Peptides against a protein of PDB entry 3OAK. Designs and how they scored, part 47

Target 1, 145 residues: chain A of PDB entry 3OAK
Amino acid sequence: DDLEQYLDEKILRLKDEMNIAAQLDIDTLNKRIETGDTSLIAMQKVKLLPKVVSVLSKANLADTILDNNLLQSVRIWLEPLPDGSLPSFEIQKSLFAALNDLPVKTEHLKESGLGRVVIFYTKSKRVEAQLARLAEKLIAEWTRP

## One batch from the design tools (peptide; made by RFdiffusion4, then SolubleMPNN)

Design b1_p15_6_s2 (from b1_p15_6, 5 letters changed)
Fold by OpenDDE base, seed 1:
Structure b1_p15_6_s2 (fold): chain B 145 residues (1-145), chain A 15 residues (1-15)
Amino acid sequence: as target 1 above (145 residues)
Amino acid sequence: SEEEMLKEFEEERLK
């Protein structure tokens, strides 16, 4: 199926771009810690966020997103940063909104590691209340029989 | 706990 192959390749390219953006931000923050240069700001994920949101919002891409483990890259984007900070509020808000509309199954949680990260957001005192509540909602849904 | 999970994320990233 030509369309299926095209969509797979599109998602895999995005996954790669997301992973690169995450690593670049990590590198930036590690350098900031090492040098003390406070002018170093990690912004690669924020720059790519509109493209990520565009893809995650497409209902017709849900199967392709899940089958190609794009949720692993979503998990990576949500993880705490080297300086102990969290990704920007906009990243959190956008990704949690997208997750809320995806038919995530247990197998997807296992292969992506997303469940553990979302649990972190239910526990963190630094997360906005609205997102903490959404994280709790997701965990409740994902742990249902 | 949050602190324990934070350490786990750091350890996994270093692997």
Scores: peptide ipSAE 0.525, ipTM 0.913, DockQ to the pose 0.906
Fold by OpenDDE base, seed 2:
Structure b1_p15_6_s2 (fold): chain B 145 residues (1-145), chain A 15 residues (1-15)
Amino acid sequence: as target 1 above (145 residues)
Amino acid sequence: SEEEMLKEFEEERLK
């Protein structure tokens, strides 16, 4: 199927871009810690966020997103940074909102590691209350019998 | 705990 192939390629390209953005931000923050240069700011994920949100919001891409394990990249984007800080509020808010509309199954959680990270957001005292509630909602949905 | 999970994330990133 030509359409399926096109969609797969699109998602896989985005997945790669997301992974690169995450690594570049990590590198920037590690360098900031090492050098003390406070002018170094990690912005790669923020720059790519609109594209990520656009893709995640497309209902017709849901199967392709899940089948290609894009959730692994979502997990990576949500993980704490080298200095222990969390991704920007906007990244958290956007991704949790997007996750809420995806038909995520147990198998997707296992292959992506997303469940563990979202659980972290239910436990962290640094997470905004509204986002903690979203995380709790997701966990409740994913653990339903 | 939150602290334990933070350590786990850090360790996995270094692998």
Scores: peptide ipSAE 0.491, ipTM 0.905, DockQ to the pose 0.959
Fold by OpenDDE base, seed 4:
Structure b1_p15_6_s2 (fold): chain B 145 residues (1-145), chain A 15 residues (1-15)
Amino acid sequence: as target 1 above (145 residues)
Amino acid sequence: SEEEMLKEFEEERLK
């Protein structure tokens, strides 16, 4: 219906914005590596984070989020950056909190690639303990019979 | 391992 279409379009727009923000940050950091200019700071994801959190926190959008594979963009935001660093603590914390409240199914993990990235966070020694534990919790829930 | 996974992410990004 009209509402369903509106919500789909809203989520798809956000997905596009997230993907653009991620690529812009990658471009910034690649340029930083190439030039050595340490004044180049990747800020696009951080700028968009409040909007992402707002959408992910709405229970009535859960089905739309999952059906449109927004988790693929969440995965992209969580991936290591060109210099091997991780996204900011706040991005990690916000996204993991949102994931904890979503009814994520196996099919969503497969189509998004999210599972592999979250496993990385369970293994990384650079991740804050509280988020590593949350990542472990999510993996346990997603792999439960 | 963490290091191996990091390498995989880098390789996938280059595609």
Scores: peptide ipSAE 0.509, ipTM 0.910, DockQ to the pose 0.967
Fold by OpenDDE base, seed 3:
Structure b1_p15_6_s2 (fold): chain B 145 residues (1-145), chain A 15 residues (1-15)
Amino acid sequence: as target 1 above (145 residues)
Amino acid sequence: SEEEMLKEFEEERLK
């Protein structure tokens, strides 16, 4: 099917872009740690965030998103950074909001590793209360029999 | 714990 192929390619391209953005930010932060240059700011994920949000918000892409394991890239974006800090509040807020509207199943959690990262957000004392509550909500939904 | 999870994330990234 032409439409399905088009959508798959679109999601796979975004997945690649997300992974690259994450790695570039990690590289920037590692360099910041090594050199002490505080002018080095990791902004690649933030720059790409609007595109990510746009895709994740489209109901007609839900199956394509899940089938192509885009959640793996979402997991990567949510993971703690080399200095132990968390991604920006805006990234957290946007991704958790998007996750709340996706029909995530157990198989998607296993192949992406997303469950473990979201559990982290329920435990971290650095996470904003509103996002911690949302993380707890997601875990509760995903672990229901 | 949070600390243990942080270490796990880092180990997986460097793997």
Scores: peptide ipSAE 0.520, ipTM 0.913, DockQ to the pose 0.830

Design b1_p15_6_s3 (from b1_p15_6, 5 letters changed)
Fold by OpenDDE base, seed 3:
Structure b1_p15_6_s3 (fold): chain B 145 residues (1-145), chain A 15 residues (1-15)
Amino acid sequence: as target 1 above (145 residues)
Amino acid sequence: SEEELLKEFQEERKK
């Protein structure tokens, strides 16, 4: 119906915006490495984060989010950066909190690749303890029979 | 391991 179509379009637009933001930040960081220009700062994801959080927090969008594989973009945002560093703490915290409230199923993990990234966070020594614990919780929930 | 996963992410990004 009209509402369903509207919501799908909204999520797909956000997904595109997220992917663009991620790529722009990657490009910025790669250029920083190549040129040594320390004034180059990746800010695109941080700028878009409030919008992402707003959408992910809406219960009425959960099905639309999952059906349109927005979790693929969430996975991309959580992946390590070109220099091996992690996305900002705020991005990590916000996305993990959002994931904790979504009814994520096995099929969503497979099509998004999210599981592997979250496992990375359970293994990383650079992740804040509170987020490492949350990552462990998510993995436990997603692997339950 | 963390290192192996990191390498996988980096390799996939280059594709």
Scores: peptide ipSAE 0.494, ipTM 0.916, DockQ to the pose 0.904
Fold by OpenDDE base, seed 1:
Structure b1_p15_6_s3 (fold): chain B 145 residues (1-145), chain A 15 residues (1-15)
Amino acid sequence: as target 1 above (145 residues)
Amino acid sequence: SEEELLKEFQEERKK
């Protein structure tokens, strides 16, 4: 219906914006590596984060979020950056909190690739302990029968 | 391992 269409379009627009932000940050960091210009700072995801959090926190958007594979963009945002660093702590914290409240199913993990990235966070020694524990919790929930 | 996963992410991004 009209509402469903509106919500789909809203989520798809956000997905596109998230992907663009991620790519812009990657481009910035790649240029930083290439040129050595330390003044180049990747901040596009951080700027968009409030909007992402706002959408992911809406219970009535859960089905739309999952059906449109927004988790693929979440996965992209969580992946290690070209310089080997991780996204900002705030991005990690916000996204993991949001994931904890979503009814994620096996099919969503497969189509998004999110599982592998979250496993990375369980293994990384650079991740804050509180987020590592949350990552472990999510993996346990997603892998249970 | 963490290192293996990191390499996978880097390789996939180059594709």
Scores: peptide ipSAE 0.483, ipTM 0.913, DockQ to the pose 0.904
Fold by OpenDDE base, seed 5:
Structure b1_p15_6_s3 (fold): chain B 145 residues (1-145), chain A 15 residues (1-15)
Amino acid sequence: as target 1 above (145 residues)
Amino acid sequence: SEEELLKEFQEERKK
């Protein structure tokens, strides 16, 4: 299936781009800490976010997203940064909204590690209440028998 | 706990 192959490649490219963006932001923040240069701002994930949201919002891509473990990159984007800070509120809000509409199954959680990160958001005092509630909702749904 | 999870993330990243 040519279309299926095309979609797989599209998702895998996005996955790679997301991973690169995450690493670049980490490098930027580490350099900021090392040099004290407060002009260094981690912006790579934010710049790529619209593209990520666009893909995650497409219902017809759900299976492709899940089959190619794009959720691993979503997990990476949601993880705390080296200094313990969280990704921007916009990233959190967008990704959690997208996750809420995906038919995530146990197998996807295992291969992505997403469950542990979302649990973190249920416990963090730094997370906005609305997102903490959504995180709790997701965990409840994903752990239902 | 939140703190424990945070430490886990940090440790894993350093590997």
Scores: peptide ipSAE 0.496, ipTM 0.916, DockQ to the pose 0.970
Fold by OpenDDE base, seed 2:
Structure b1_p15_6_s3 (fold): chain B 145 residues (1-145), chain A 15 residues (1-15)
Amino acid sequence: as target 1 above (145 residues)
Amino acid sequence: SEEELLKEFQEERKK
């Protein structure tokens, strides 16, 4: 219906914006590595984060989020950066909190690749303890028989 | 391991 179409378009637009932000940050960091210019700072994801959090927190958007594979963009945002560093703590914290409230199913994990990234956070020694524990919780929930 | 996963992410990004 009309509302469903509107919501789909809204989520798809956000998905595009997230992907663009991620790529711009990657480009910035690659250039930083290449040139040694330490003044180059990747901030596109951080700038967009409030909008992402707003959308992910809406219960009425859960189905639309999952159906349109927005979790793929969430996965991209959580992946390690070119220099091996992790996204900002705020990005990690916000996204993991959002994931904790979504009714994620096995099919969504497969089509998004989210599971592998979250597993990384359970293994990383650089992740804050509170987020590592949350990652472990999510994996446990997603792997339940 | 963490190291192995990191390498996988880096390799996939180059594609």
Scores: peptide ipSAE 0.487, ipTM 0.914, DockQ to the pose 0.961

Design b1_p15_6_s4 (from b1_p15_6, 4 letters changed)
Fold by OpenDDE base, seed 5:
Structure b1_p15_6_s4 (fold): chain B 145 residues (1-145), chain A 15 residues (1-15)
Amino acid sequence: as target 1 above (145 residues)
Amino acid sequence: SEEELLEEFKKERLE
């Protein structure tokens, strides 16, 4: 199916772009720590966020998203940064909103590692209350029999 | 704990 192939390739490209953005931000922050250059700002994820949100919000892409383990890249984006800080509030908010609308199954959690990261957000004192509540909701849904 | 998870994430990223 030509459409299916196109969608797979689209998602895989986005997955790669997301991973690159995450690594670039990590590199930037590490360099900032090493050099003390406060002009170094990690913003690659933020720049790519609108595209990520656009893709994740499309119902017709849900199966493609899940089948291609895009959630692994979502997990990566949600992980704490080298200095222990969290990604921007907007990234958190957008991704958690998207996750809330995806039919995530156990197999997707296992292959992406997303569950453990979301659990982190239920425990962190640095997470906004609204997102902590959403994280709790997701965990409850994903752990239901 | 939060701290333990944080350290695990850091460790995994370095691997």
Scores: peptide ipSAE 0.378, ipTM 0.875, DockQ to the pose 0.959
Fold by OpenDDE base, seed 2:
Structure b1_p15_6_s4 (fold): chain B 145 residues (1-145), chain A 15 residues (1-15)
Amino acid sequence: as target 1 above (145 residues)
Amino acid sequence: SEEELLEEFKKERLE
């Protein structure tokens, strides 16, 4: 199927871009910690966020997103940073909103590691209340018998 | 706990 192949390639390219952006931000923050240069700011994920949101919001891409384990990259983007801080509020808000509309199954949680990260957001005292509640909602939904 | 999860994330990132 030509369409399926096209969609797979599109998602896999985005997945790669997301992983690169995450690593670049980590590298920037590690260098900031090492050098004390406070002018170093991690912005790669923020720059790519609009594209990520656009893709995640497409209903016709849901199967392709899940089949290609894009949720692994979503998990990576949500993980705490080297200095222990969290990704920007906007990244958190956008990704959690997108997750809420995806038909995530147990198998996707296992292969992506997303469940553990979302659990973190239910426990963290640094997370905004509205996002903590959304994280709790997702966990409850994903753990339903 | 939150602290334990933080350590796990840090460890995995280094691997």
Scores: peptide ipSAE 0.369, ipTM 0.873, DockQ to the pose 0.898
Fold by OpenDDE base, seed 3:
Structure b1_p15_6_s4 (fold): chain B 145 residues (1-145), chain A 15 residues (1-15)
Amino acid sequence: as target 1 above (145 residues)
Amino acid sequence: SEEELLEEFKKERLE
């Protein structure tokens, strides 16, 4: 199917872009730690965020998103950074909102590792209350019998 | 714990 193939390629390209953005930000922050240069700011994920949000918000892409394990890249974006800090509040808010509208199943959680990261957000004292509550909601939904 | 999860994330990133 031509449409299916087109959508798969679109999602896979985004997945690659997300992974690259995450790695570039990690590299920037590691360099910041090593050199002490406080002018080094990790902004690659933030720059790509609008595109990510746009894709994740489209209902017609839900199956393609899940089938191609885009959630693995979402997990990567949500993981703590080298200095122990969390991704920007905007990234957290946007991704959790998107996750709330996706029909995530157990198999998707296993192949992406997303569950463990979201659990982290339920435990962290640094996470905003509204996002901690949303994380708890997601865990409750995903762990239902 | 939060700390244990942090270490796991770091470990996986290095692998």
Scores: peptide ipSAE 0.376, ipTM 0.876, DockQ to the pose 0.876
Fold by OpenDDE base, seed 1:
Structure b1_p15_6_s4 (fold): chain B 145 residues (1-145), chain A 15 residues (1-15)
Amino acid sequence: as target 1 above (145 residues)
Amino acid sequence: SEEELLEEFKKERLE
């Protein structure tokens, strides 16, 4: 199936781009910690966010997204940064909104590690209340029989 | 706990 192959390749390219963006931001923040240069700001994920949101919002890409474990990259983007900070509020808001509309199954949680990260957001005192509530909603849905 | 999860994330990133 030509279309299926095209969509797989598209998602895999995005996954790679997301992973690169995450690593670049980590590198930036590690350098900031090492040098004390406060002018170093991690913005690679924020720059790529519109493309990520565009893909995650497409209902016809849901199966391709889940089958190619794009949720692993989503998990990576949501993890705390080296300086202990969280990704930007906009990243959190956008990704949690997207997750709310995906038919995530137990197998996807296992292969991506997403469940543990979302649990973190239910526990963190630094997360906005609206996102903490959404995280709790997702956990409740994902743990249902 | 939040602290335990934070340490786990740091550990996994180093692996």
Scores: peptide ipSAE 0.360, ipTM 0.870, DockQ to the pose 0.888

Design b1_p15_7_s1 (from b1_p15_7 with Y2W F7L E12K)
Fold by OpenDDE base, seed 2:
Structure b1_p15_7_s1 (fold): chain B 145 residues (1-145), chain A 15 residues (1-15)
Amino acid sequence: as target 1 above (145 residues)
Amino acid sequence: SWWDEVLEEAEKEYL
């Protein structure tokens, strides 16, 4: 119906925006490495984060989010960066919090790859303890019998 | 299990 189509388009647009933001940040960091210009700072994801969190928090968008594989873009945002660092503390915390309230099923984890990246956050020594605990909570919920 | 596979993939890809 009309509403369903509208919501699909909304989520797909956000998905594209997220992917673009991620790539721009990667490009910035790669250029920083190549040139040594320490003034280059990746900020595109941070700028878009409030919009992402807002959308993920909408209960009426849950099905649309999951059906359109927005979680793939969430996974991309959580992946390690070219310089070996992780996304900002705020990005990690906000996304983990938002994910906690979504009715994520195994099929969504498989098609998005989100499962493996969140597991990474439970294992990596580069992850802040507070955030590792949030990741562990998600894994526990997703693997619940 | 699937999760065991995911763990293995996570280690190969990110760790």
Scores: peptide ipSAE 0.321, ipTM 0.873, DockQ to the pose 0.888
Fold by OpenDDE base, seed 3:
Parts: sequence; C-alpha cells; structure tokens
Structure b1_p15_7_s1 (fold): chain B 145 residues (1-145), chain A 15 residues (1-15)
Amino acid sequence: as target 1 above (145 residues)
Amino acid sequence: SWWDEVLEEAEKEYL
C-alpha cells in the first residue's frame, strides 16, 4: 500500500532525525566537559521536539510509530546525559504526555527499552515531582491487568 | 516476571 509505505518512510526519517539529535547533544555535552566551555549548550533535541510531539499525537500514525520502534528513540531521548543530568523539563513533560495516548504494548516496551527508563523516572531523586507522577501513571497503565 | 526484570535492569543501568 502506497500510503502505508509513505507513513513508514516518514516515521523512519523522524527516527533517524531523533537519533542524530540525541548524538549531537551528547557530543556537545562531552565537549563541554572536556573544554570547560560553559557556553556549549545542547539544543538539538529541544529544536526537534515540536515535530516529535506532533507526530506522536497523530492517532493515524500510532501503528506506524509502534511497528517501526520509534519508542526506542523516545527511550534514547529520555536517558541521562553525559554530565549526569536529565533531558530538559519540556522534553520529559512532552514525551510523557505523548506516551500516555499511545496504545503501547509489552512487546513495544521490550523492543524499545522504554520500560526501564520510565521506571528510572519513578525512582530518581533528581526528577521533578510532577514528572515522576506522569512516569508512574505510565507504568501503572502498562502493568495494568 | 518481565516487569521484575525491567526493574532490575533499570536499577543497574540508570540508578
């Protein structure tokens, strides 16, 4: 099907863009650590975030998103950064909100590793309370009988 | 269970 193929390609392109953004931010922060140049700020994920949220919010893309393991890139975006910090508040909030509306199944959690990182957000003392609550809600939904 | 494993992995990897 032409439409299905088009949607697959669209999601796969976004997945690549997300992975590139994550790596660029990591590179920036590693350079910041090595050089001590505090003017180096990782902004690639933040710049791409609106597009990511837009795609994740489209119900007609849900199957394509899940089938192409876009959640792996979401997991990557949520992981701690080289300096030990977490992704921006906005990234956390937006992604948790978007994840809440996706029909995520156990198989998707396994293949993406998303379950592990979200559990981290429920336990870390560095996570803002409201974001921890969002993470807890996701875990509760995913483990729901 | 799988979730127990996920928790263990989360603790090892991120916490």
Scores: peptide ipSAE 0.243, ipTM 0.831, DockQ to the pose 0.905
Fold by OpenDDE base, seed 1:
Structure b1_p15_7_s1 (fold): chain B 145 residues (1-145), chain A 15 residues (1-15)
Amino acid sequence: as target 1 above (145 residues)
Amino acid sequence: SWWDEVLEEAEKEYL
C-alpha cells in the first residue's frame, strides 16, 4: 500500500546515503595513506549518524528496516577502515544500542553479514571494553534458542 | 552450525 511504499523508499534512500558516506570515508582515508596528508579526516559517517540513529530507533520502522536489509549498511559502517582503525566510539556505541532494540533474526544476520562483524568486536583487542560487552550482549541475544 | 561458519568467516575477514 501507499504507506508501505513510502517507508520502503525512505529506508532505501537512507541505505544509499549510508553506503555513499562509507565509501567517501574510505576514499578519504585511502588518500590520506597515499599522500601522507594528515589533514584529511573521514567524517561523512559521523555527519549522517544522527539520522541513522533516529531511523533505527523507530519501532514502526523495524519491519521495513529488516526487510530492506538496512543491516547490510550497518555492517559496512562497523567494518575496519583502510588505515586499520575502527569507526568512532560514538558510531559503535550508537549502532550497538540501536541494534539491541531490533527484532533481528538469523535470516537478517545472514543476508547482511552483520553477525561476522559483531563477532569481530567481541574478539578484537582494539575494541573498547565497554563496546565489546555490548557486542557480546547482541551475540548472546541472537544465538538464543 | 551456522554460527561456527560465521565465526570462521569473521576470523578470515577481520581477525
Scores: peptide ipSAE 0.321, ipTM 0.870, DockQ to the pose 0.904
Fold by OpenDDE base, seed 4:
Structure b1_p15_7_s1 (fold): chain B 145 residues (1-145), chain A 15 residues (1-15)
Amino acid sequence: as target 1 above (145 residues)
Amino acid sequence: SWWDEVLEEAEKEYL
């Protein structure tokens, strides 16, 4: 199917872009730690965020998103950074909002590792209360009997 | 349960 192939390729390209952005930000922050240059700011994920949010918000892409394990890249984006800090407030908020509208199942959580990182957000004192509540809402939805 | 394991793994990996 031409449409299915097109959608798969679209999501896989985004997945690659997300992974690259995450690695570039990690590289930037590692260099910041090594050099002490506090002017080094990781911005690659923030720059790509609008595109990620746009894709995640499209209902017609839900199956393609889940089938291609884009949630693995979402998990990577949410993980703590080398300096122990968390991704920006905007990244957290946008991703939690987008995840809330996806029909995420246990199998998707297992293959992506997303469950582990979101649970972290419910327990960490470094997380803003507003975002912790969003994470808790996701966990509640995913753990429903 | 699976979620119990996820919680333990999350604590070990991120906390």
Scores: peptide ipSAE 0.315, ipTM 0.867, DockQ to the pose 0.916

Design b1_p15_7_s2 (from b1_p15_7, 4 letters changed)
Fold by OpenDDE base, seed 1:
Structure b1_p15_7_s2 (fold): chain B 145 residues (1-145), chain A 15 residues (1-15)
Amino acid sequence: as target 1 above (145 residues)
Amino acid sequence: SWFDEWFEEAEKEYL
């Protein structure tokens, strides 16, 4: 119906915006590596983060979020960057918090690749302890019988 | 991808 179509379009637009932000940050960091210009700072994801968190927090959008595989873009945002660094503390913390309130199922983890990335965060020595614990909580919830 | 490379290396640390 009209409402479902509106919500689908809203989520798909955000998905595109997230993917663009991720690519722009990758481009910035690649240029930083190539040129040595340390003034180049990747900030596109951080700028978009409040909007992402706002959408993920709305209960009435949960089905639309999962059906349109927005979690694929969440996975992309959590992946290590070209220089080997991880996304900012705020990005990690905010996304892990938002994911706790979504009814994520195995099929969503498979189609998005989110499961593999969150497992990485439970194992990586580069992840802050506080954030590793949040990742562990998610894995425990998703692997429940 | 670079992620695949980093993920594989992370897993190797725990084998």
Scores: peptide ipSAE 0.148, ipTM 0.775, DockQ to the pose 0.103
Fold by OpenDDE base, seed 5:
Structure b1_p15_7_s2 (fold): chain B 145 residues (1-145), chain A 15 residues (1-15)
Amino acid sequence: as target 1 above (145 residues)
Amino acid sequence: SWFDEWFEEAEKEYL
């Protein structure tokens, strides 16, 4: 199926872009720590965020998103940064919102590691209360009988 | 359950 292949390639490209953005931000933050240059700001994920949200919001891409394990890249974006801090408020908020609209199953949570990181957000004292509640809502939905 | 296991793993990895 030509369309199926096209969609797979689209998602896989985004997955790669997300992974690259995450690594570039990590590199920036590591350099900031090493040099003490506070002018170094990690912006790659923030720049790519609108595209990520746009893709995650498209119902016709849901199966392709889940089948290609794009949630692994979402997990990577949510993980704590080298300095122990969390991704920006906007990244957390946008991703949690987008995840609510996806038909995520247990198998997807396992293969991506997303379940584990979202659980972290429900328990960490570093997480803003508003975002912790969003994470809790996701966990409640995913563990629903 | 998987939830309990993941919670323990989350504590080890992130907390």
Scores: peptide ipSAE 0.200, ipTM 0.827, DockQ to the pose 0.851
Fold by OpenDDE base, seed 3:
Structure b1_p15_7_s2 (fold): chain B 145 residues (1-145), chain A 15 residues (1-15)
Amino acid sequence: as target 1 above (145 residues)
Amino acid sequence: SWFDEWFEEAEKEYL
């Protein structure tokens, strides 16, 4: 199926781009810590965020997203940074919103590790209350009887 | 449950 192949390639390319963006930001922040150069700002994920949100919001891509474990890259984007800080407010908010509309199943949470990190967001005092509530909503949805 | 396990893992890994 030509369409299925096209969609798989699209999602896999995005997955690679997301992973690269995450690593580049980590490298930037590590260098910031090592050098003390406060002018170094990690911006790769923020720059790619609109594309990520656009893809995650497309209903016709849901199966492709889940089948290719794009949620692993989403998990990576949500994990604490080298300096212990969390990703930007915009990244958290946008990803939580996008995840809310995906038909995520337990198997997807397991293979991606997304469940663990979202639980963290419900318990960490470093997380803004508004975002903690969004994380709680996701957990509630995923733990439905 | 998976939730309980993940909660414990989350505490160890992130908290």
Scores: peptide ipSAE 0.197, ipTM 0.829, DockQ to the pose 0.885
Fold by OpenDDE base, seed 4:
Structure b1_p15_7_s2 (fold): chain B 145 residues (1-145), chain A 15 residues (1-15)
Amino acid sequence: as target 1 above (145 residues)
Amino acid sequence: SWFDEWFEEAEKEYL
């Protein structure tokens, strides 16, 4: 199917872009730590965020997103940064919001590692209260009897 | 449950 192939390629390309953005930001922050140059700011994920949110919000892409394990890249984006800080408030908020509308199943949480990181957000003292509540909402939905 | 298991793993990995 031409459409299915197109959608797969689209999602896999985005997945790659997300992974690259994450690594570039990590490299920037590591360099900041090494050099002490506080002017170095990691912005690659923030720049790509609108595209990520746009894709995650499209209902017709849900199956493709989940089948290609795009959530693994979402997990990577949510993980703590080299300096121990968390991704920007906007990244956290936008991703948590987008995740609420996806038909995420346990198998997707397992293969992506997303379940573990979201649980972290419910417990970490570094997380803003508003965002912790969003994480708690996701966990509640995923663990609903 | 998977939640309990993942919670323990999350604490070890991220906290």
Scores: peptide ipSAE 0.202, ipTM 0.832, DockQ to the pose 0.813

